# Peptides against a protein of PDB entry 7RZF: the designs that were tried, part 53

Target 1, 358 residues: chain A of PDB entry 7RZF
Amino acid sequence: PFQEEHLKQLYKIVPIKDIRNLYVTFPIPDLQKYYKSNPGHYLGHLIGHEGPGSLLSELKSKGWVNTLVGGQKEGARGFMFFIINVDLTEEGLLHVEDIILHMFQYIQKLRAEGPQEWVFQECKDLNAVAFRFKDKERPRGYTSKIAGILHYYPLEEVLTAEYLLEEFRPDLIEMVLDKLRPENVRVAIVSKSFEGKTDRTEEWYGTQYKQEAIPDEVIKKWQNADLNGKFKLPTKNEFIPTNFEILPLEKEATPYPALIKDTAMSKLWFKQDDKFFLPKACLNFEFFSPFAYVDPLHCNMAYLYLELLKDSLNEYAYAAELAGLSYDLQNTIYGMYLSVKGYNDKQPILLKKIIEKM
Target 2, 358 residues: chain A of PDB entry 7RZF as posed
Amino acid sequence: PFQEEHLKQLYKIVPIKDIRNLYVTFPIPDLQKYYKSNPGHYLGHLIGHEGPGSLLSELKSKGWVNTLVGGQKEGARGFMFFIINVDLTEEGLLHVEDIILHMFQYIQKLRAEGPQEWVFQELKDLNAVAFRFKDKERPRGYTSKIAGILHYYPLEEVLTAEYLLEEFRPDLIEMVLDKLRPENVRVAIVSKSFEGKTDRTEEWYGTQYKQEAIPDEVIKKWQNADLNGKFKLPTKNEFIPTNFEILPLEKEATPYPALIKDTAMSKLWFKQDDKFFLPKANLNFEFFSPFAYVDPLHSNMAYLYLELLKDSLNEYAYAAELAGLSYDLQNTIYGMYLSVKGYNDKQPILLKKIIEKM

## One batch from the design tools (peptide; aimed at target 1 G48 L68 K73)

Design b2_p20_5_s4 (made by RFdiffusion4, then SolubleMPNN; from b2_p20_5, 10 letters changed)
Fold by OpenDDE base, seed 4:
Structure b2_p20_5_s4 (fold): chain B 358 residues (1-358), chain A 20 residues (1-20)
Amino acid sequence: as target 1 above (358 residues)
Amino acid sequence: MQEEVRFFLELIEEHEPRVG
């Protein structure tokens, strides 16, 4: 257990690589016995969310952070850590206190909204999809992994324990949220900018670092984190697949795409999956415009159009990715290319969203 | 105290595995 002297500490660490990272860590109780509810995953999903109104969205909008990861990590026996890790920009390195303030504002938003069963259900569904359609791992790596996790889970559940959520436990979510407080924080900033400004060396790695107590005024600033109206819970992920039906292979299925529609305005090629037998599809659209590349002005307009379209679709990108959907938009010398890939069930929804923004 | 820094170093290494 961390003693009070180990809390509210700041570590400035000199990396070997040219990286800029911030780690905001909280000691939490051992949640291993609660793997069926996995409250740390629930919180990691929300804190690590990339959609509109997320922590990352706000920090990106300020140019301070590139990436954000939130989640639980195993600690020593009897406790775990909750960690928020961000990749810092050069500007973000100057605003670490404000970044952490925004983290606490988001955490305060989560407290104010309370645990949401629908969010848990989305996590459950996403994990079930990930489990069901998990790629074949290398047998040696997989067996070694399973052997390792046998120490944590019953033999009967060892294959499913990391994926299958069974119980919504709002009490445990609240319990973990109650540990995510400024008084419990341990911060590490990783940057080469601390070179020559450190006073300690770690014995095993030879890493140079400085340890400082976080000033009480800064802790109080974080404790008084107001609700920031920019932070919102995610909207329901409409892209999560629910239908996994695989249609029977047609008797006349060709090993190559067949032209199934030919009109003056469109050609449609179709190939059924004869290899993978997954509830996935690849939709590829090529749009032809005689004006797309007629002159430099039209080329630039076509480019700008796609950049604006991509920007307008950014609100869906993360939700689609989480649901195992992807899209791609490219300029071509003949016009535009659109690709939609992933689970087939919700592809029409994503495609509709794309078309509505076009 | 050293164990605390080691924890962060291990975190860093997990995110950026040293190409040995």
Scores: peptide ipSAE 0.197, ipTM 0.768, DockQ to the pose 0.239
OpenDDE base, seeds 1, 2, 3, 5: peptide ipSAE 0.193, 0.191, 0.212, 0.178; ipTM 0.768, 0.764, 0.773, 0.763; seed 3 fails the geometry check

Design b2_p20_6 (made by RFdiffusion4)
Pose (drawn by RFdiffusion4):
Structure b2_p20_6 (pose): chain A 358 residues (1-358), chain P 20 residues (1-20)
Amino acid sequence: as target 2 above (358 residues)
Amino acid sequence: SVSASVSAALNVHPFYKQSS
């Protein structure tokens, strides 16, 4: 649907609720026919990746961006999109050309070195382990899912869809990586600061927007010279699991969680899993404080401190959330709260790091 | 004061930042 008359354009949209965002839209051909190599998932794993020396961490280091989501958006049949959607700070709206410039800097940093064998092997291993201990399904919604993808795949791999990968073909990685060029951009800015500046309006919904077609100054400033920032490839993962042993049932087996520790400091509830036999467990905690909801100031500093703790610890723990260990730490009325779940091997390192950062 | 529990972990999936 994107003919070349309406390419290289930058819209400005006025919202109703106060948000600020930047959408970068590329068009690409259909890659649902390529469901074995999956080049869109490779570029999505390399673009939207938090951690040391990556696209998001540098934009955090210049104070312009809270978070960004990579990957490719799939639309209808016979055509596909690719999106880099970002949200903005107060002075992140002043430097949009520099943000998108850094996006093509990281794209060119990934075009000078191109394919990687170990990233494909690592991602295939992760999907294989994540498929081997695939948990049980709720019978409603699961049959709708496997009837929702029954139109595309044959009868044998109706289940093993986007789980098992056979081949690493760098040609398709290079092909989809070539279609990401600044002659294929469509920038869209959402900000509430364009109240009285909008000429055009939407008939269907009634929203207002613009047409600031990007002059060639900034296009030929985008693709001209792009060496690097302080970017780097992600490093070897250490949260990949290795212990897949189901520990045996002990003498004191109980059908409900029993109180084992009762002190004036803490108490526990424990139950060995009897039904599922998956090498994974969930640990949860609820810390209490009478000072957490005393007045609005003390009920306000709690969200700020806990949020800054999540800010400063996502850079470390995104590899744990990527390997199958997810944690969550949010505030409650009474006190604060913690819940770490996932594979059975790397809970101590993650929970201990959470405490010592806390 | 602190309270804690151990239970079976279900609905565990790798997290991706993708617009899929």

Design b2_p20_6_s1 (made by RFdiffusion4, then SolubleMPNN; from b2_p20_6, 14 letters changed)
Fold by OpenDDE base, seed 4:
Structure b2_p20_6_s1 (fold): chain B 358 residues (1-358), chain A 20 residues (1-20)
Amino acid sequence: as target 1 above (358 residues)
Amino acid sequence: MIIASVEPALDIKPKFLWNR
């Protein structure tokens, strides 16, 4: 495990690829024994959230970060990390200290709100859905994975342990949150801008890096992270499916889509799933407009419209994706294509949101 | 996005950052 001397360190790392990444790493206790409550997953869900009032939403609004990933990572046996990783913009590379301040402001918000049982319940429900409708994996990879995880879980639970949450443990959430402090931080900045500015080479991969102590003034700045009023807990995820009923096959089910509605303004084809028997649907809409591709201006306007529409849907897209719903919006030479896919239960909600934004 | 596992890629992150 990292000792105190290994904390409050900054690593400036030269990548092979042209990438800009920030890794903010906290040593945490081994949470393996708490897999039924998975407090690291709870915190990863909130810190890694992409909805309104999230850490990512604020950092994106500043133009500093493109993507954010938060969660636990296995270290060596008996030791774990909590990591917040962001993809930095060029501007974000200049604001790393402020980005990390925002991380600590968000963590402080989580402390102020305390553990939320409803958030745990959403994680539980999402994981239960993911387990219940898990796709078939390649046997070789799956067997090797299961053989590995048998060292960590009871035999009876080995298939479920990575998915099924059982116990809300606010004490464990608070315990992990207490480790997410500036005094426990390890920071790594990955950028080609450090080329020729490093003094060390990593032994195994030849990665060039520089190690520096984080100044005490910077640590104190992060320790004094205030409550940023921009940060909010996510709203309840309305897209989490609750109905998984598979409707009985129609007696006259055709192997192809049947035309079930034909009007001057719309045609509707329907095909029931006769193969997969999943509580999922694919809704595909083709909108025809003679103006969509009439000239280069209209073509570009149709493109810009879809980009703006996608942007306006970002607040719902992440919550829908977590719940196993997806949408796709594309320009076509005829107009526009919309697809909504996933669990059929909440598709009408997502579809309604899309149509309201259109 | 939730991290299930963050493995350092060879070209991105030194392995030593995860070593004890």
Scores: peptide ipSAE 0.009, ipTM 0.473, DockQ to the pose 0.029
OpenDDE base, seeds 1, 2, 3, 5: peptide ipSAE 0.006, 0.007, 0.006, 0.008; ipTM 0.477, 0.456, 0.483, 0.459; seed 5 fails the geometry check

Design b2_p20_6_s2 (made by RFdiffusion4, then SolubleMPNN; from b2_p20_6, 15 letters changed)
Fold by OpenDDE base, seed 3:
Structure b2_p20_6_s2 (fold): chain B 358 residues (1-358), chain A 20 residues (1-20)
Amino acid sequence: as target 1 above (358 residues)
Amino acid sequence: MIIASISVATGIKPKFLWNR
């Protein structure tokens, strides 16, 4: 939809809320007909990845970005957008050009590695799990959604089309990657720091903004984005569940947690699922230490320890979260609480990683 | 002392990262 004059544009936007956001937008072809391969989702998965060697990991390490989201966005019939959105720090607001350079370095890494069938397979497996174990939606909202998507998908596929991937299409991934170039970019920076520095007002919402062309020198800098050796493809996600077997209900299943192990150092309670019959579990651990809350110093040390532990687990937590696993770590007046939740198949892997970091 | 309780999962809403 955008012609050449609409590309290589920078928008400085004044928000109502105190937010700092960067939007890097590329016009892309309409991918709706390619829903079975979903090349925009493949690229969104990689660009939006939070693991080691990801775009977000590097930008966080510099203190420039808090969060990153990448993916396709619907436009109108015949076109879409690919958008990389980041939540900027105050420092990141000063380094927008460098942030975008790192985006193009990561995109260049994706071009150099080429489309990976194993990444597509992980996306396929994740989406299949999400579809298979989808929660019940409110009928009114669900019916309205289905009625809308009937215009885009075959009747037989309407329930599956937003979830199930079928075809690895490296050609379509490359086609989208070829649109993610500096010459096709539109940049929007959202910050209150532009208040009183804008020359235009948006007609419908009264949003103050400035529009300027991105300098050709900056475009050339992004076009010459080298391979940054810090960027890597993600490792295979070991947390993707493969076993969904539900064990038969025990004959003596109690309505409450039963004490199944009692020792001088530990007690273990167990309650089997008698209601939901899902391949999911909740593991809750309470660690008791007489030192955790003995004085203000120990309390603050216990807090700092958990914050450092959470920080050290962040990269693994993302891969687990994608696979429908989560953990929680909290200070208690008695010590520490750990919770691990999600698909039971891979919970031991996540638990082991947490305990190895502790 | 370690107290472990195993209970049934309440639905983790995957953060659908807007990677759609």
Scores: peptide ipSAE 0.013, ipTM 0.405, DockQ to the pose 0.559
OpenDDE base, seeds 1, 2, 4, 5: peptide ipSAE 0.006, 0.000, 0.000, 0.006; ipTM 0.414, 0.335, 0.351, 0.338

Design b2_p20_6_s3 (made by RFdiffusion4, then SolubleMPNN; from b2_p20_6, 14 letters changed)
Fold by OpenDDE base, seed 3:
Structure b2_p20_6_s3 (fold): chain B 358 residues (1-358), chain A 20 residues (1-20)
Amino acid sequence: as target 1 above (358 residues)
Amino acid sequence: MIIASISAATGIKPKFLWNR
């Protein structure tokens, strides 16, 4: 594991690809034995959340970050890491210290609220759905994976251990949160902007880097991270499916979509699933407008409208995506295309939100 | 004019942005 001399370090790394990334890494205990509670997944769910009042929502609002991933990463036997990784904008490269301050403000919010059993239950339900409706994998890859994980889990649980949560353990969540402190931080900034500004070369890949100690004043600034009133716990995910009933096949089920409604303003086709028998549907809507492609101005306005609509839906789209729902919005030469896909139980909720925002 | 079609979903993997 990292010793004290390896903590409070900043690495400036030159990538081969034009990428801008920040890695904020904390050494944590080995959580492998706690797979039934998975406290690192709980924290990763909250820190990596993209909804209103999330860390990512705030950092995006500042133009500093494009994407954020939080979670546990395997190290070696006896230790792991918790890593917060962000894709930085050009502006975000100038605000790395402030980005990390916001990370600690969010972590402080999690400490102040304490472990939430309802959040654990949502993670449990999401994982149970993911396990229950897991797609078939290629046998060779699956067998090799299972053979590997047999070293970590009981034989009886080897298929479920990566998915099914059993125990809410607030003590373990707090234990991990106690490791997510400024004194335990390792920071890596990856950017081509460090080319010609490095003094070291990595042995195996020849990666150019610079290592610096993080100033004590910066560590103290992060230690004194106040509660930021913009940060909130997520709301309950209304898109988590609870009904998985599969309706019986209709006696007259056609192999093709049948026209079930025809009106002056709308046509509706329906095709029941006769092959997969999944509690999932695809809703596809084509909206016709004579104005959508009449000239270059209207075409660009229709495009801009959809980009603004997608942007305005982004926070809801994340909660839906976690629950196995997705949408797609496209401009067409005839108007607009909307697709809603995933578990049929909560599709009406997502569709309603999209239509209310349109 | 609105055209809607309803069909069975092919397995959309949720992008679990869980970089495991």
Scores: peptide ipSAE 0.008, ipTM 0.464, DockQ to the pose 0.562
OpenDDE base, seeds 1, 2, 4, 5: peptide ipSAE 0.006, 0.000, 0.000, 0.005; ipTM 0.523, 0.431, 0.461, 0.430; seeds 1, 5 fail the geometry check

Design b2_p20_6_s4 (made by RFdiffusion4, then SolubleMPNN; from b2_p20_6, 14 letters changed)
Fold by OpenDDE base, seed 1:
Structure b2_p20_6_s4 (fold): chain B 358 residues (1-358), chain A 20 residues (1-20)
Amino acid sequence: as target 1 above (358 residues)
Amino acid sequence: MVIASIDPALGIKPKFLWNR
């Protein structure tokens, strides 16, 4: 494990590719034995959340960050890391200290709210759905993965252990949150802007880097992170499926889509799944407009409309995606195309929200 | 998004910078 001298360190790293990344890393205890409660997954779910009031939402609103990923990562035997990784904009590269301040403000919000059993239950339900309806993996990759995880889980649980959330352990969530402190931080900034400003070379890959101690003033600034009123816990995910009933095959089920509705304004084609027997559907809508592609102005207006519509749907997109729902919106030469895919139970909710924004 | 794996497309596997 890292000792105190290895903490509060800043690494400036020169990449081969033109990329800008920030890694904020916290040494944490080995959580492997707590797989049934998985407190690191709980925290990763919240810190990595993309909905309103999330850390990412605030950092995006400032133009500093494009993407955020948070969660536990395996270390060596007997310890792990909790990592928050962000893709930085050019502007965000200038505001790294303030980005990290916002991370600590969000973590402070999580401490103030305390562990939420309903959030754990959502994680449990999502993982249970993901396990139950897991797609077939490539046998070679799957076997190699299972062989690897046999070192960590009982034989009887090896197939389920990565998905089994059984125990709500607020004590373990708090224990991990107590490790997410400025005094326990390691920071890496990856940017080509550090070229010619490094003093060390990594032994294995020849990567140029500089190591610096984070100033005590900066650590204190992060330690004094207040509650930022912009940060909120996510709302309950309304898209989590609860009904998995497979409807019986219709006696007259055709191998091709059948026309089930024909009107002056709409045609509806239907095909029942006769192959996979999954509680999933694909809803595809083609909207026809004689104006969509009549001239360059209308074409650009139709494009701008869909970009604005997509932007207005971002609040639901992440929650839907977590629940195994997706949508797609595209301009066509005839108008627009909408697709809604995933678990059929909550598709009407997502479709309704899309139509209400249209 | 939850980190399932940081495979940083950084030719630097953070494993080395972070685990030594």
Scores: peptide ipSAE 0.010, ipTM 0.560, DockQ to the pose 0.030
OpenDDE base, seeds 2, 3, 4, 5: peptide ipSAE 0.007, 0.008, 0.007, 0.008; ipTM 0.538, 0.505, 0.527, 0.545; seeds 2, 3 fail the geometry check

Design b2_p20_7 (made by RFdiffusion4)
Pose (drawn by RFdiffusion4):
Structure b2_p20_7 (pose): chain A 358 residues (1-358), chain P 20 residues (1-20)
Amino acid sequence: as target 2 above (358 residues)
Amino acid sequence: STEYEDLTNDPAINNVIFNM
């Protein structure tokens, strides 16, 4: 649907709720036919990746961006999109050309070195382990899912869809990585600061927007010289699991969780798993404080402190959320709350680091 | 791996982004 008359354009949209965002849209051909190599998931794993020396951490370091989501959007049949969607700070709206410039800097940093064998092997291993201990399904919604993807795949791999990968073909990685060029951009800015500046309006919904077609100054500023920032490739993962042993049932087996520790400091509830036999467990905690909801100031500083703790610890723990260990730490009325779940091997390192950062 | 997720739930904004 994107003919070249309406390419290289930058719209400005006025919202109703106060948000600020930047969408970068590329068009690409259909890659659903390529469901074994999956080049879109490779570039999505290399673009939208938090951690040391990556696209998001540098934009955090310049104070412009809270978070960004990579990957490719799939539309209808016979055509596909690719999106880099970002949200903005107060002075992140002033430097949009520099943000997109850094996006092509990281793209060119990934074009000078191109394919990687160990990233494909690591991602294939992760999908294989994540498929081998695939948990049970709720019977409603699961049959709708496997009837929703029954149109595309043959009868043998109706289940093993986007779980098992056979081959690493760098040609298709290079092909989809070439289609991401600044002659293929479509920038869209959402900001509430364009109230009285919009000429055009939408008939169907009634939204207002613009046409600021990007002059060639900034296009030929985008693709001209792109060496690097302080970017780097992600490093070897250490949260990949190795212990897949189901520990045996002990003498005191109970059908409900029993109170084991009762002190004036803490109490526990414990139950070995009897039904599922998956090498994974969930640990949860609820810390109490009478000072958490005293007045609005003390009920306000709690969200700020807990949010800055999540800010400063996502850079560390995104590899744990990527390997299958997910944590969550949010506030409650009474006190604050913690819940770490996932594979059985790496809960102590993650929970201990959470405490010592807390 | 990272997959596409939208940042807003307003279908009017998404209509301008993908159809206009």

Design b2_p20_7_s1 (made by RFdiffusion4, then SolubleMPNN; from b2_p20_7, 12 letters changed)
Fold by OpenDDE base, seed 3:
Structure b2_p20_7_s1 (fold): chain B 358 residues (1-358), chain A 20 residues (1-20)
Amino acid sequence: as target 1 above (358 residues)
Amino acid sequence: VSRYEPLTDDEGILHIIFEV
């Protein structure tokens, strides 16, 4: 475990690849014994959230960050890390102190709201879906994985322990949040901009870096992180499937799409799945407009319309993705194409959201 | 559990960050 002298450190690292990354890391207790509650996953879900009012949404809005990942990682000697890792823009590289301030503002928001049982339940449900519909792992890889995790889990739980949440433990969530403080931070900035500005070389791989103490004034700025009114907890994910019923194959099921509705303004084809037997569907819509490609102006307006439509749907995109739903919107020479794919249960909700924005 | 996956696969970088 890191001692106090290993905290409040800044690493400036030269990558081989042209990447710009920020790692904000916190040493935390070993949470392996708490796998049934998995407080680090709860926090990773919120800190790594991409919806409105998320940390990523705000950092993207400033042009500082492209992507964000958050979560726990195993450490050595019976401790773990909690990590917030972002892909930096060129501008973001100039604003690292402010980016980290926003991270602490978001963490402060999580402290102020306290642990939410409904968020835990969503994590539980999402993990249950992921477990239920996981792809068949390769036997050798799977056996090696199981052998490794047998050190941490009872034999009867070893197949499920990584996925199935059982216990809401707000006390453990608060305990981990209490470790996510400026006084417990380790920061790494990865950028080629540090080339020729380093004074150390990593022993094993020869990676060039510089280590500096984070100034006490910067630590104090982060400690005084107030509530940023732009940060909000996510709304409930309305797209999480709850019904996984697979309908029996119809006796008259055709190997190709059958026309089931024919009107002056619409045709509908349907094909039942006869192969995969999953509670999933693919909805494909082609919209025809005589104006879509009549001239270059209309073509550009149709393009702009779809871009604006996609932007207006961003609030649902991440929540849908987490729930195993996706959509696609494309311009066609005849008008527009819409596809909705994934678990069938909540597809009508997503489709309704799309149509309401059209 | 979605294990945290770092944005880099560079072991040298990861070693520096997570050196214990």
Scores: peptide ipSAE 0.423, ipTM 0.903, DockQ to the pose 0.548
OpenDDE base, seeds 1, 2, 4, 5: peptide ipSAE 0.387, 0.405, 0.020, 0.309; ipTM 0.898, 0.901, 0.429, 0.871

Design b2_p20_7_s2 (made by RFdiffusion4, then SolubleMPNN; from b2_p20_7, 12 letters changed)
Fold by OpenDDE base, seed 4:
Structure b2_p20_7_s2 (fold): chain B 358 residues (1-358), chain A 20 residues (1-20)
Amino acid sequence: as target 1 above (358 residues)
Amino acid sequence: VSRYQPLTDDEGIYHVIFEV
């Protein structure tokens, strides 16, 4: 485990590939024994959230970050890490100190709000859905994975331990949050811009890097991270499915979509699932407009319309994705294509929101 | 993303710098 001397360190690393990444790492206690409450997953869910008022949303709005991942990472037995990893833009590479300040502002927001049981419940429900409807994996990979995790979990729970949450433990959430402090930070910046500016070589891969102490003034700035009013907890995810009823097969189920509605304005085809028997549906809509592709102006307007529509739907995209819903919007030479896919229970909610934005 | 997933391309770098 890292000692105090290993904390407050900055690593500048030269990658082989042209990538720009920031890793902000915190040593944390071993949380393996707490897998039933999984406080690291709770924090990873919030810190790694992509909705309005999230850390990523703010960092994206500044043009500094493309993607963000947050969560616990296993170390050796007896300790873990909490890592926030971001993909940096070229501009973001110049604002690493400010990016990390925003991370601590968000963490401070989490402290101020305290642990939320409803957030835990959403994580529990999402994980239960993921477990229940888990896709078939390749046997070789699956068996190797299971063999590995047998070292960590009881045999009876080995299949469920990574998914099924049982206990809300606000005390453990607070305990982990208390470790996410500037005095407990290790920072790594990965960029080709450090080429020729490094003084060390890693033993195993020959990776060029430089290690520096983070200045005390910078640590102090992060310690004094205020509440940024742009940061908010996510709203409740309305897309989480609760009904998984599978309707019985119709007696005359056709292997192909049947035309079930034919009007002057609409045709509707329906095919019941006769193969997978999942509480999922695929809704496809073709919108026809004689004006969509009549000339270059209309074509560009139709394109711009969809781009604006997609942008307006970004607020729902992440929450829908977490809940196993997806949508797609495409321009066609005839108009527009919309698809909504995933668990059928909350598809009407997502569809309604899409139509309201249209 | 709610769970840390190392980028495949940086996995080696991560192990070297952070796993002691």
Scores: peptide ipSAE 0.007, ipTM 0.347, DockQ to the pose 0.503
OpenDDE base, seeds 1, 2, 3, 5: peptide ipSAE 0.007, 0.284, 0.013, 0.293; ipTM 0.400, 0.861, 0.401, 0.862; seeds 2, 3, 5 fail the geometry check

